# Peptides against a protein of PDB entry 3VZA: the designs that were tried, part 24

Target 1, 98 residues: chain A of PDB entry 3VZA
Amino acid sequence: RVERLCKSKELFEERLGLEIRRIHNEQLQFIFRHIDHKDPDKPYMFTLSINEQGDYEVTSCTPPLDCISEFQLKVRETNNFSAFIANIRKAFTALSFK
Target 2, 62 residues: chain B of PDB entry 3VZA
Amino acid sequence: AAYVTQLYYKISRIDWDYEVEPARIKGIHYGPDIAQPINMDSSHHSRCFISDYLWSLVPTAW

## One batch from the design tools (peptide; made by RFdiffusion4, then SolubleMPNN)

Design b1_p11_1_s3 (from b1_p11_1, 4 letters changed)
Fold by OpenDDE base, seed 3:
Formats: structure tokens, C-alpha cells, sequence
Structure b1_p11_1_s3 (fold): chain B 98 residues (1-98), chain C 62 residues (1-62), chain A 11 residues (1-11)
């Protein structure tokens, strides 16, 4: 089972181009790659925490996204975490074409 | 690693087939209505195309 | 989700 879990993590990282890391101050770091087809290894990332009120809070976003505050509001309203992450990836993708 | 794999599933709703050859990307995407199979030959596509395709399976409606 | 993450080691 342990070997399966390790393999699963590796497959998700490579196939989705998404690395998830636990970092300082009880935060998660999401690192997207495979966004820019001309530079597949270029990282697009954001960090997420739970604030004192228990709500999702984006603590950083690189490169910055104008829509990130709206997405934070949406995920708080809907609790649709999947859509939250997917929409951020879409926004990074759109940014890579500019 | 158990939690991170659970998180990947919560995000993507994909379950991989771990018994196939490395070049085969095989699994199931569990959408809100119907489950859809995934079956790709990775040697026929770029890494970016594969990722874009898999993410296209994930609904973006809030 | 983050609260659950903090409750269990990543490895």
C-alpha cells in the first residue's frame, strides 16, 4: 500500500503537472507546470491557508492573477475546491498566452 | 502520502490504473453524473497536452 | 481540507 501511494503521488504530479507541498505556517503550496507549451517546466504557483475564521485564504500567487480574489470568494461561498483549483489553472493558462 | 493522494482525488476526481505499462495513461474520471474512462498512449502526446486534456475533464462551474 | 492535512503527516 505504501508503494502504491508513492506511485500515485508521482503519477499525479507528472500527469496533472501539479505539485502540492506543505510549507511553513500551516500553508499549502500548489505548483503548476505544463502550462506554457514553449516552457513546460515554468512554474505557476500559489499558496493557501485557513485563516482564523476558518476560511480559505490565498496568501501568495506568482505570477499574480487579477481574478484570484474573486476565486477566493467563490470557493468560500461554494466550498467547491475542485473548481477553485481548476479555475486557477485556467487563469494561469490564459496568462501564459499574453 | 495518503493525504496528498486524497487531495489529488478531491481536485481531479481521477483514479489511476496502476497495473498497466508506464507509457499507458489509464484511469477513470468520476464526474458528477457519469464516470468516463481515460486511456492514452503518453508516447503520442506532449506533457503539456496530456495535462491540458486531463484538466479539461475537471468541471469549472462553481 | 487544510485542517485534515495538519492532523496527519504527509509521509
Amino acid sequence: as target 1 above (98 residues)
Amino acid sequence: as target 2 above (62 residues)
Amino acid sequence: LLEEWDAVPIN
Scores: peptide ipSAE 0.116, ipTM 0.939, DockQ to the pose 0.101
Fold by OpenDDE base, seed 5:
Structure b1_p11_1_s3 (fold): chain B 98 residues (1-98), chain C 62 residues (1-62), chain A 11 residues (1-11)
Amino acid sequence: as target 1 above (98 residues)
Amino acid sequence: as target 2 above (62 residues)
Amino acid sequence: LLEEWDAVPIN
């Protein structure tokens, strides 16, 4: 049911601190919150698209991550999207301690 | 919303229990080996702790 | 390019 789906989305957004949006130019925006315990609402974001070759491509990352290019390579090689997102969150978490 | 919820499941492998009170975080995490229950009282934890805990369930090995 | 919602893996 639509009501269940809406509730599910809200639960995931709050509990995982992850919002997913569709944005212009056929891109997905991933917004992490609850990263910095001192500033839980501070957003950490990246955008993703599928290029003309059919490969995942990170089109932006804010704040920037040195490891994002490596993660893009890894997800293309393994197709492990779950690990891709989890590793990005882990990297953002590490960055928040600097 | 069906697509985004499927995406959340693909990412987290979590299925929520939608019949419990809002203060209860209850569900199942389907890991690569054995499914594990989730059952937390959200009033006992910060939002950041809850998120960190749930993400800790998600493997980072490629 | 694929649609935005096609950026999710099938597997």
Scores: peptide ipSAE 0.137, ipTM 0.940, DockQ to the pose 0.141
Fold by OpenDDE base, seed 1:
Structure b1_p11_1_s3 (fold): chain B 98 residues (1-98), chain C 62 residues (1-62), chain A 11 residues (1-11)
Amino acid sequence: as target 1 above (98 residues)
Amino acid sequence: as target 2 above (62 residues)
Amino acid sequence: LLEEWDAVPIN
């Protein structure tokens, strides 16, 4: 089971180009790669926490996204975490075509 | 690693086939309507294309 | 370690 879980994580990281890390102050860091086809290893990342009210809160975003505040509002309203992450990746992708 | 794999599933709704060779990207995507198989030869695609394709399976509608 | 994450997404 441990081997399978480890393999599963590695497969997701490589195939989705998404690394998920636990960082200080009970935050999750999401690191997207494979965004820029000309530079597949270039990271696009954001950090997420649960605030005192129990709501999702984006604590950082690099590079910055104009839409991140709206997405934060949307995920609080809909609780659709999958769409939240997918939309952020979509926004990063659009940004890579600067 | 159980939590992170659960998180990946919550995000992507993908379940991988762990018994195939590394070059074969095989699994199932569980969309809101029906489940769709994933079956790709990674040697035929770039890493970016593979990721873009898999993410295209994830609905962005709120 | 990973199973003890505090920030748990809903849905």
Scores: peptide ipSAE 0.133, ipTM 0.940, DockQ to the pose 0.122
Fold by OpenDDE base, seed 4:
Structure b1_p11_1_s3 (fold): chain B 98 residues (1-98), chain C 62 residues (1-62), chain A 11 residues (1-11)
Amino acid sequence: as target 1 above (98 residues)
Amino acid sequence: as target 2 above (62 residues)
Amino acid sequence: LLEEWDAVPIN
């Protein structure tokens, strides 16, 4: 089971170009790669925590996204975490063309 | 280990086929209405194209 | 290395 889980993680990281790490203060760090076709290894990342109210809170975003605050509001309203992550990647992709 | 893979599934709704050779990207995407098979030859595509394609399967509607 | 993580309340 552990071996299968390790393989699964590696496949997701490579194929989705998304690394997920647990960092200090009970936060999750999401690192996107394969965004810029000219520089596939260039990272686009954000960090996420659960605040005292139990709500999702974006604690950092690099590079910054104008839409990140709106996405935080939307995920709190809908609890659609999948759409939240997908929309952030879409926004990073759009930013890579500028 | 279990948590992170569960998180990937919650995000992507993709289940990989672990029995195929490494060059074959095979699995199933479970959309809200339709299950869509994934079957790609990774040697025919760039890493960025593969990622873009897989993410295109994930709905962005809230 | 992989380790067990605390659950995050996501759907």
Scores: peptide ipSAE 0.125, ipTM 0.940, DockQ to the pose 0.111

Design b1_p11_1_s4 (from b1_p11_1, 4 letters changed)
Fold by OpenDDE base, seed 2:
Structure b1_p11_1_s4 (fold): chain B 98 residues (1-98), chain C 62 residues (1-62), chain A 11 residues (1-11)
Amino acid sequence: as target 1 above (98 residues)
Amino acid sequence: as target 2 above (62 residues)
Amino acid sequence: LLEEWDSVPIN
């Protein structure tokens, strides 16, 4: 089972171009790659935590996204975590076209 | 890595076929209404194309 | 989701 779980993680990381890390201060770091077709390894990332009120909070976003605050609001309202992550990737993709 | 794989599934709704050769990207995407098969030859596509395609399966409607 | 993450090891 451990081997399967490790393989699953590796497949998701490579195929989705998304790495998920647990980092300091009880945060999750989401690192997108495969965004810029001219530079597939260029990372686009954000960090996420649960704030004092128990709500999702984006603690960093690199590069910055104008829409990230709106997405944070939307995920708090809808609890649609899948759409939250997908929309962030969509925004990073749009940003990569400069 | 149980939770992280669960998280990937919650995000993507994709379940991989782990028994196929590495060059074959095979799985199932579970949409809200229907399940769609994924079956790609990775050697025919760039990493970016593959990722873009897979993410295109994930709804962005809130 | 993050609360569950904090309670379960990554591996």
Scores: peptide ipSAE 0.102, ipTM 0.937, DockQ to the pose 0.104
Fold by OpenDDE base, seed 3:
Structure b1_p11_1_s4 (fold): chain B 98 residues (1-98), chain C 62 residues (1-62), chain A 11 residues (1-11)
Amino acid sequence: as target 1 above (98 residues)
Amino acid sequence: as target 2 above (62 residues)
Amino acid sequence: LLEEWDSVPIN
């Protein structure tokens, strides 16, 4: 079971091009790769926390996304975390073409 | 790694088939209505294409 | 989700 969990994590990281890390100050760091087809290993990342009100809060985004504040509002309203992450990846993808 | 794998599932709704050969990307995507199979030969695609394809399965509607 | 993360070891 433990070996399966390790393998699962590795498969998700490689196939989705998404690494998830727990970092300081009770935050999660999401690192996207495989965004830029010309530079597959180029990272696109953001960090997320739960603020004192209990709401999702994006604490950093590199490179910056104009839409990140709107997405933060949307995930608070809908609690659709899956759509939240997917839309961020979509936005990073669009940014890579410019 | 139990929680992180749970998080990956909550995000992607994908469950992998762990018994196939490494070059085969096989699993199931659980959409809102019906489940659909994933079955790709990784040797036929770039890493970016594979990721883009898998993410295309994830709904972006809020 | 983050609250659940804080309650479970990473490894």
Scores: peptide ipSAE 0.099, ipTM 0.937, DockQ to the pose 0.103
Fold by OpenDDE base, seed 1:
Structure b1_p11_1_s4 (fold): chain B 98 residues (1-98), chain C 62 residues (1-62), chain A 11 residues (1-11)
Amino acid sequence: as target 1 above (98 residues)
Amino acid sequence: as target 2 above (62 residues)
Amino acid sequence: LLEEWDSVPIN
């Protein structure tokens, strides 16, 4: 039911601290919160699209991650989207301590 | 939309129990080997701790 | 209500 779906989304957003939004030009925006324990509402985000070759392409990353290009390569190689997102969150977490 | 919830599942491999009270974080994480139950009292933890814990369940190996 | 998305396929 629609109510279940709405509740599911809310639970995931709050518990994972991850918001997923569709934005212009057929992109997905991933917004992580709950990264910085001292500033739980501080967003860490990236946008993703499928390029003309059909490959995942990170179109923005805020704050920037040095490893994002490598992760993009890895997800193209492995198709492991779960690991892709999890590794990005891990990288954002590490960045929050710098 | 079912799509976004499908995305969340594909990312986290978590299925929530929607029948419990809001303060109870209950569900199942479906890892590659064995499914593990999730059962937390949210009032006992910070939002950041909860998120960190749940994400720790998600493998980062490619 | 949430719209259905198909912009970025997930494997």
Scores: peptide ipSAE 0.110, ipTM 0.938, DockQ to the pose 0.115; fails the geometry check
Fold by OpenDDE base, seed 5:
Structure b1_p11_1_s4 (fold): chain B 98 residues (1-98), chain C 62 residues (1-62), chain A 11 residues (1-11)
Amino acid sequence: as target 1 above (98 residues)
Amino acid sequence: as target 2 above (62 residues)
Amino acid sequence: LLEEWDSVPIN
């Protein structure tokens, strides 16, 4: 089972171009790659935590996204985490076209 | 790695077929209506195309 | 969703 889980993680990382890391202060770091077709390894990332109120909070976003505060509001309202992550990737993709 | 794989599923709604050769991207996407198969030859596509395609399966409606 | 991260090993 552990072997399957490790393989699963690797498949998701490569195929989705999304790495998920646990970092200090009980945060998750989401690192997107495969965004810029001219530079597939260029990372686009944000960090997420649960604040003392129990709400999702974006603690950093690199490069910055003007829409990230709105997405944070939307995910708090809808609890649609899938749409939250997908919309962030969509925004990073749009940003990569400069 | 159980939690992270669960997180990937909650994000993408994709379940991979782990019994196929590495060059075959095979699985099932569980959309809001009906499940759809994924079956790609990775050697025919760029990494960016594959990722873009898979993410296109994920609804962005809140 | 994030609360479960501390309770389940990811490696």
Scores: peptide ipSAE 0.100, ipTM 0.937, DockQ to the pose 0.100

Design b1_p11_2_s1 (from b1_p11_2, 4 letters changed)
Fold by OpenDDE base, seed 1:
Structure b1_p11_2_s1 (fold): chain B 98 residues (1-98), chain C 62 residues (1-62), chain A 11 residues (1-11)
Amino acid sequence: as target 1 above (98 residues)
Amino acid sequence: as target 2 above (62 residues)
Amino acid sequence: KLAEWDSVPIN
């Protein structure tokens, strides 16, 4: 089972181009790659925490996204974490075309 | 790694087939309505195309 | 938020 879990993580990281890391102060870091087809290894990332009120809070976003505040509101309203992550990736993709 | 793999599933709703050769991207995407098979030859696509395709399976409606 | 991943729970 341990071997499968390790393999699973590696498959997700490579195929989705998404790394998920624990960082200081009880935060998660999401690192997207494979966004820019001309620079597949270029990272697009954001960090997420649970604030004192128990709500999702984006603590950083690199590069910055104008829509990130709206997405934070939407995920708090809908609790649709999957759509939250997918929409952020979509926004990063759009940004890469500028 | 159990927690992170659970998180990946909750984000993507993809379950991989772990018994196939590394070059074969095989699995199932569990959408809201139907389950859709995934079966790709990674040697025929760029890493970016593969990622874009897989993410296209994930609904963005809130 | 139904599942916990360290200190960040998710659905």
Scores: peptide ipSAE 0.101, ipTM 0.938, DockQ to the pose 0.177
Fold by OpenDDE base, seed 3:
Structure b1_p11_2_s1 (fold): chain B 98 residues (1-98), chain C 62 residues (1-62), chain A 11 residues (1-11)
Amino acid sequence: as target 1 above (98 residues)
Amino acid sequence: as target 2 above (62 residues)
Amino acid sequence: KLAEWDSVPIN
């Protein structure tokens, strides 16, 4: 089972171009790659926590996204975490063309 | 790594086929309406194309 | 929410 879980993690990381890490202060770091086709290894990342009120809070975003605050509001309203992550990736993709 | 793999599924709704050859990207995407197969030859596509395609399966409607 | 899973280590 452990071997299968390790393989699963590796497949997701490579195929989705998304690495997920637990970092200090009970935060998750999401690192997107494969965004810029001219530089596939260039990272686009954000960090996420649960604040004292129990709500999702984006604690950092690199590079910055103008829409990140709106997405934070939307995920709090809908609890659609999948759409939240996918929309962030879409926004990073759009940014890579500028 | 059970937690992170569960998180990947929560995000993507993809379940991989772990028994196929390494060059084959095979699995199932579980959308809200119906499950659909994934079946790609990774040697025929760039890493960026593969990722873009897989993410295109994930709904962005809130 | 992530809080539901916070008790489980990622790795």
Scores: peptide ipSAE 0.077, ipTM 0.937, DockQ to the pose 0.121
Fold by OpenDDE base, seed 5:
Structure b1_p11_2_s1 (fold): chain B 98 residues (1-98), chain C 62 residues (1-62), chain A 11 residues (1-11)
Amino acid sequence: as target 1 above (98 residues)
Amino acid sequence: as target 2 above (62 residues)
Amino acid sequence: KLAEWDSVPIN
């Protein structure tokens, strides 16, 4: 089972181009790659925490996204975490064309 | 590792087939309406195309 | 939410 879990993580990281890390102060770091087809290894990342009120809070976003505050509001309203992550990736993709 | 893999499933709704050769990307995407098979030869595509394709399966509607 | 899964370490 341990071997399967490790393999699963590696498959997701490579195929989705998404790495997920637990970092200090009980935050999660999401690192997207495979965004820029001209530079597939270029990272696009954000960090997420649960604040004292129990709400999702984006604590950093690199490069910055104008829409990130709206997405934070949307995920708080809908609790649709999948759409939250997918929309961030979509926004990073759009940014890579500039 | 169990937590992160559960998180990946929560995000993507993809279950991989772990019993195929490494170059074969096989799995099932569990969309809101119907499950769809995934079956790709990774040697025929760039890493970016593969990722873009898989993410295209994930709904962005809130 | 993510807080529900904090008890499980990421390995």
Scores: peptide ipSAE 0.073, ipTM 0.936, DockQ to the pose 0.115
Fold by OpenDDE base, seed 2:
Structure b1_p11_2_s1 (fold): chain B 98 residues (1-98), chain C 62 residues (1-62), chain A 11 residues (1-11)
Amino acid sequence: as target 1 above (98 residues)
Amino acid sequence: as target 2 above (62 residues)
Amino acid sequence: KLAEWDSVPIN
């Protein structure tokens, strides 16, 4: 099972181009790659925490996204974490074309 | 590893077929109403195309 | 929300 879990993680990382890391101060770091077709390894990332109120809070976003604050609001309202991550990726993708 | 893979599933709703050859990207995406099979030959596509395709399966409606 | 990772819980 442990071997399968490791394999699963590797498959998700490569196929989705998404790495998820637990980092300091109880945060999650989401690192997207495969965004820029001309530079597939270029990282697009954001960090996420739970604030004192118990709500999702984006603590950093690199490169910055104008829509990130709106997405933070939307995920708090809807609790749709999947859509939250997917929309961020879509926004990063759009940014890569500018 | 268990939690992160659970997180990946929560995000993508994809379940991989782990018994196939490495070059075969095979699995199932579980959408809200329909389960769609995934079956790709990775040698025929770029990494970016594969990722874009898989993410296209994930609904962005809030 | 799932907090099994002790990091950021998800729902």
Scores: peptide ipSAE 0.107, ipTM 0.938, DockQ to the pose 0.125; fails the geometry check

Design b1_p11_2_s2 (from b1_p11_2, 3 letters changed)
Fold by OpenDDE base, seed 2:
Structure b1_p11_2_s2 (fold): chain B 98 residues (1-98), chain C 62 residues (1-62), chain A 11 residues (1-11)
Amino acid sequence: as target 1 above (98 residues)
Amino acid sequence: as target 2 above (62 residues)
Amino acid sequence: KLEEWDSVPIN
């Protein structure tokens, strides 16, 4: 089981180009790669936490996204975490086109 | 790594086939209505293309 | 949500 879980994580990381880390202060760090086809290893990342009110809160975004605040609102309203992450990747992709 | 694996599924709705050779990207994407197979030869595509394709399966509608 | 992450160690 442990081997399968490790393999699963590695497959997701490579195939989705998404690394997920648990970092300080009970935050999750999402690191996207494979965004810029000219620089596949360039990271695009954001951190996420649950604030004191129990809501999702984006605590950082690098590079910054103008739409991140709207997405934070949307995920709070819809609780659609999948769409939240996918839309962020979509936004990073758009940003990579300068 | 149980939680992170669960999180990846929650995000992507993809379940991989772990019995195939490494060069084969095989799995199932579980959309809201129907499940669709994933079956790619990784040697035929760039890493970026593969990722873009897989993410294209994930709905962005809120 | 993230609450589940707090209750499950990363292995």
Scores: peptide ipSAE 0.082, ipTM 0.937, DockQ to the pose 0.102; fails the geometry check
Fold by OpenDDE base, seed 3:
Structure b1_p11_2_s2 (fold): chain B 98 residues (1-98), chain C 62 residues (1-62), chain A 11 residues (1-11)
Amino acid sequence: as target 1 above (98 residues)
Amino acid sequence: as target 2 above (62 residues)
Amino acid sequence: KLEEWDSVPIN
């Protein structure tokens, strides 16, 4: 079972190009790769926490996204975490073409 | 790793087939209405294409 | 929300 979980994590990381880390101050770091087809290993990152009110809060975004505040509002309203992450990846992808 | 794998499923709604050869990307995407199989040969695609394709399965509607 | 997994260890 433990071996299966380790393999699962590795498959998700490689296939989705998404690494997830637990970091200081009870935050999660999301690292996207495979965004820029000319530089597949270039990372696009954001960090996320749950604030004292119990709401999702983006604590950093590199490179910065103009839409990140709107996405934070949307995920708070809908609780659609999947769409939240997918939209961020979509925004990073669009940014890579600029 | 249970927490992280659960998070990956919450995000992607993908369940992998772990018994196939490494070059085969096989699994199931569980959409809101219907489950869709994933079955592709990784040797025929770039890493970026594979990721883009898999993410295209994830709805972006709020 | 993320809090539903807070009790699950990362490893």
Scores: peptide ipSAE 0.084, ipTM 0.938, DockQ to the pose 0.126
Fold by OpenDDE base, seed 5:
Structure b1_p11_2_s2 (fold): chain B 98 residues (1-98), chain C 62 residues (1-62), chain A 11 residues (1-11)
Amino acid sequence: as target 1 above (98 residues)
Amino acid sequence: as target 2 above (62 residues)
Amino acid sequence: KLEEWDSVPIN
């Protein structure tokens, strides 16, 4: 089972171009790659925590996204985590076209 | 790695076929209505195309 | 929410 879990993680990382890390202060770091077709390894990332109120909170976003505050509001309202992550990737993709 | 794999499923709704050769991207996407198969030859596509395609399966409606 | 999954280690 552990072997399959490791393989699963590797397949998701490569195929989705998304790495997920636990970092200090009970935060998750989401690192997107494969965004810029001219520079596939260029990272686009944000960090996420659950604040003392129990709400999703974006603690950093690099490069910055004007829409990230709206997305944070939307995910708090809908609890649609999938749409939250997908919309962030879509926004990073749009940003990569400068 | 159970937590992170559960996160990936929660995000993508994709379940991979782990028995195929590495060059074959095979699995099932569980959309809001009907499950759809994924079956690609990775050697025919760039890494960015593959990722863009898979993410295109994920709804962005809130 | 994400906190409900913390019962399972990532590693």
Scores: peptide ipSAE 0.092, ipTM 0.938, DockQ to the pose 0.124
Fold by OpenDDE base, seed 1:
Structure b1_p11_2_s2 (fold): chain B 98 residues (1-98), chain C 62 residues (1-62), chain A 11 residues (1-11)
Amino acid sequence: as target 1 above (98 residues)
Amino acid sequence: as target 2 above (62 residues)
Amino acid sequence: KLEEWDSVPIN
């Protein structure tokens, strides 16, 4: 049902603190919130696309992460998309303490 | 949308229970070894704690 | 309310 799909999206957005948006040039934008416990609405985000070679490519990351290039390599090697997103969130979390 | 919910499942491996009251966070996390239930009262936790807890269920090993 | 996505980078 359409209603359930809409509710599902809202539940994921609120509970995971993750919004997923389709943006220009066939890219996905991932927006994390609930990272900084002192500023729960502060966004941490990155954009992702599939390049001409068919590989995952991070096209932006705000704030920047030193480890993002390594994660891009890892997800290309393993195809573990779940671990990719989870590791990025972990990195953003670590950054919020600086 | 159907696609975005599929993305959320591929990322989190969580399936929500949609028949409970809004304050109850109930579902199942399908980990690689065993499925584990999720059942928590959102009124007892901050939004950040809830998110951190749910993400802690997601393996980070490549 | 349903958003349809033509292409997505997922496996």
Scores: peptide ipSAE 0.094, ipTM 0.938, DockQ to the pose 0.082; fails the geometry check

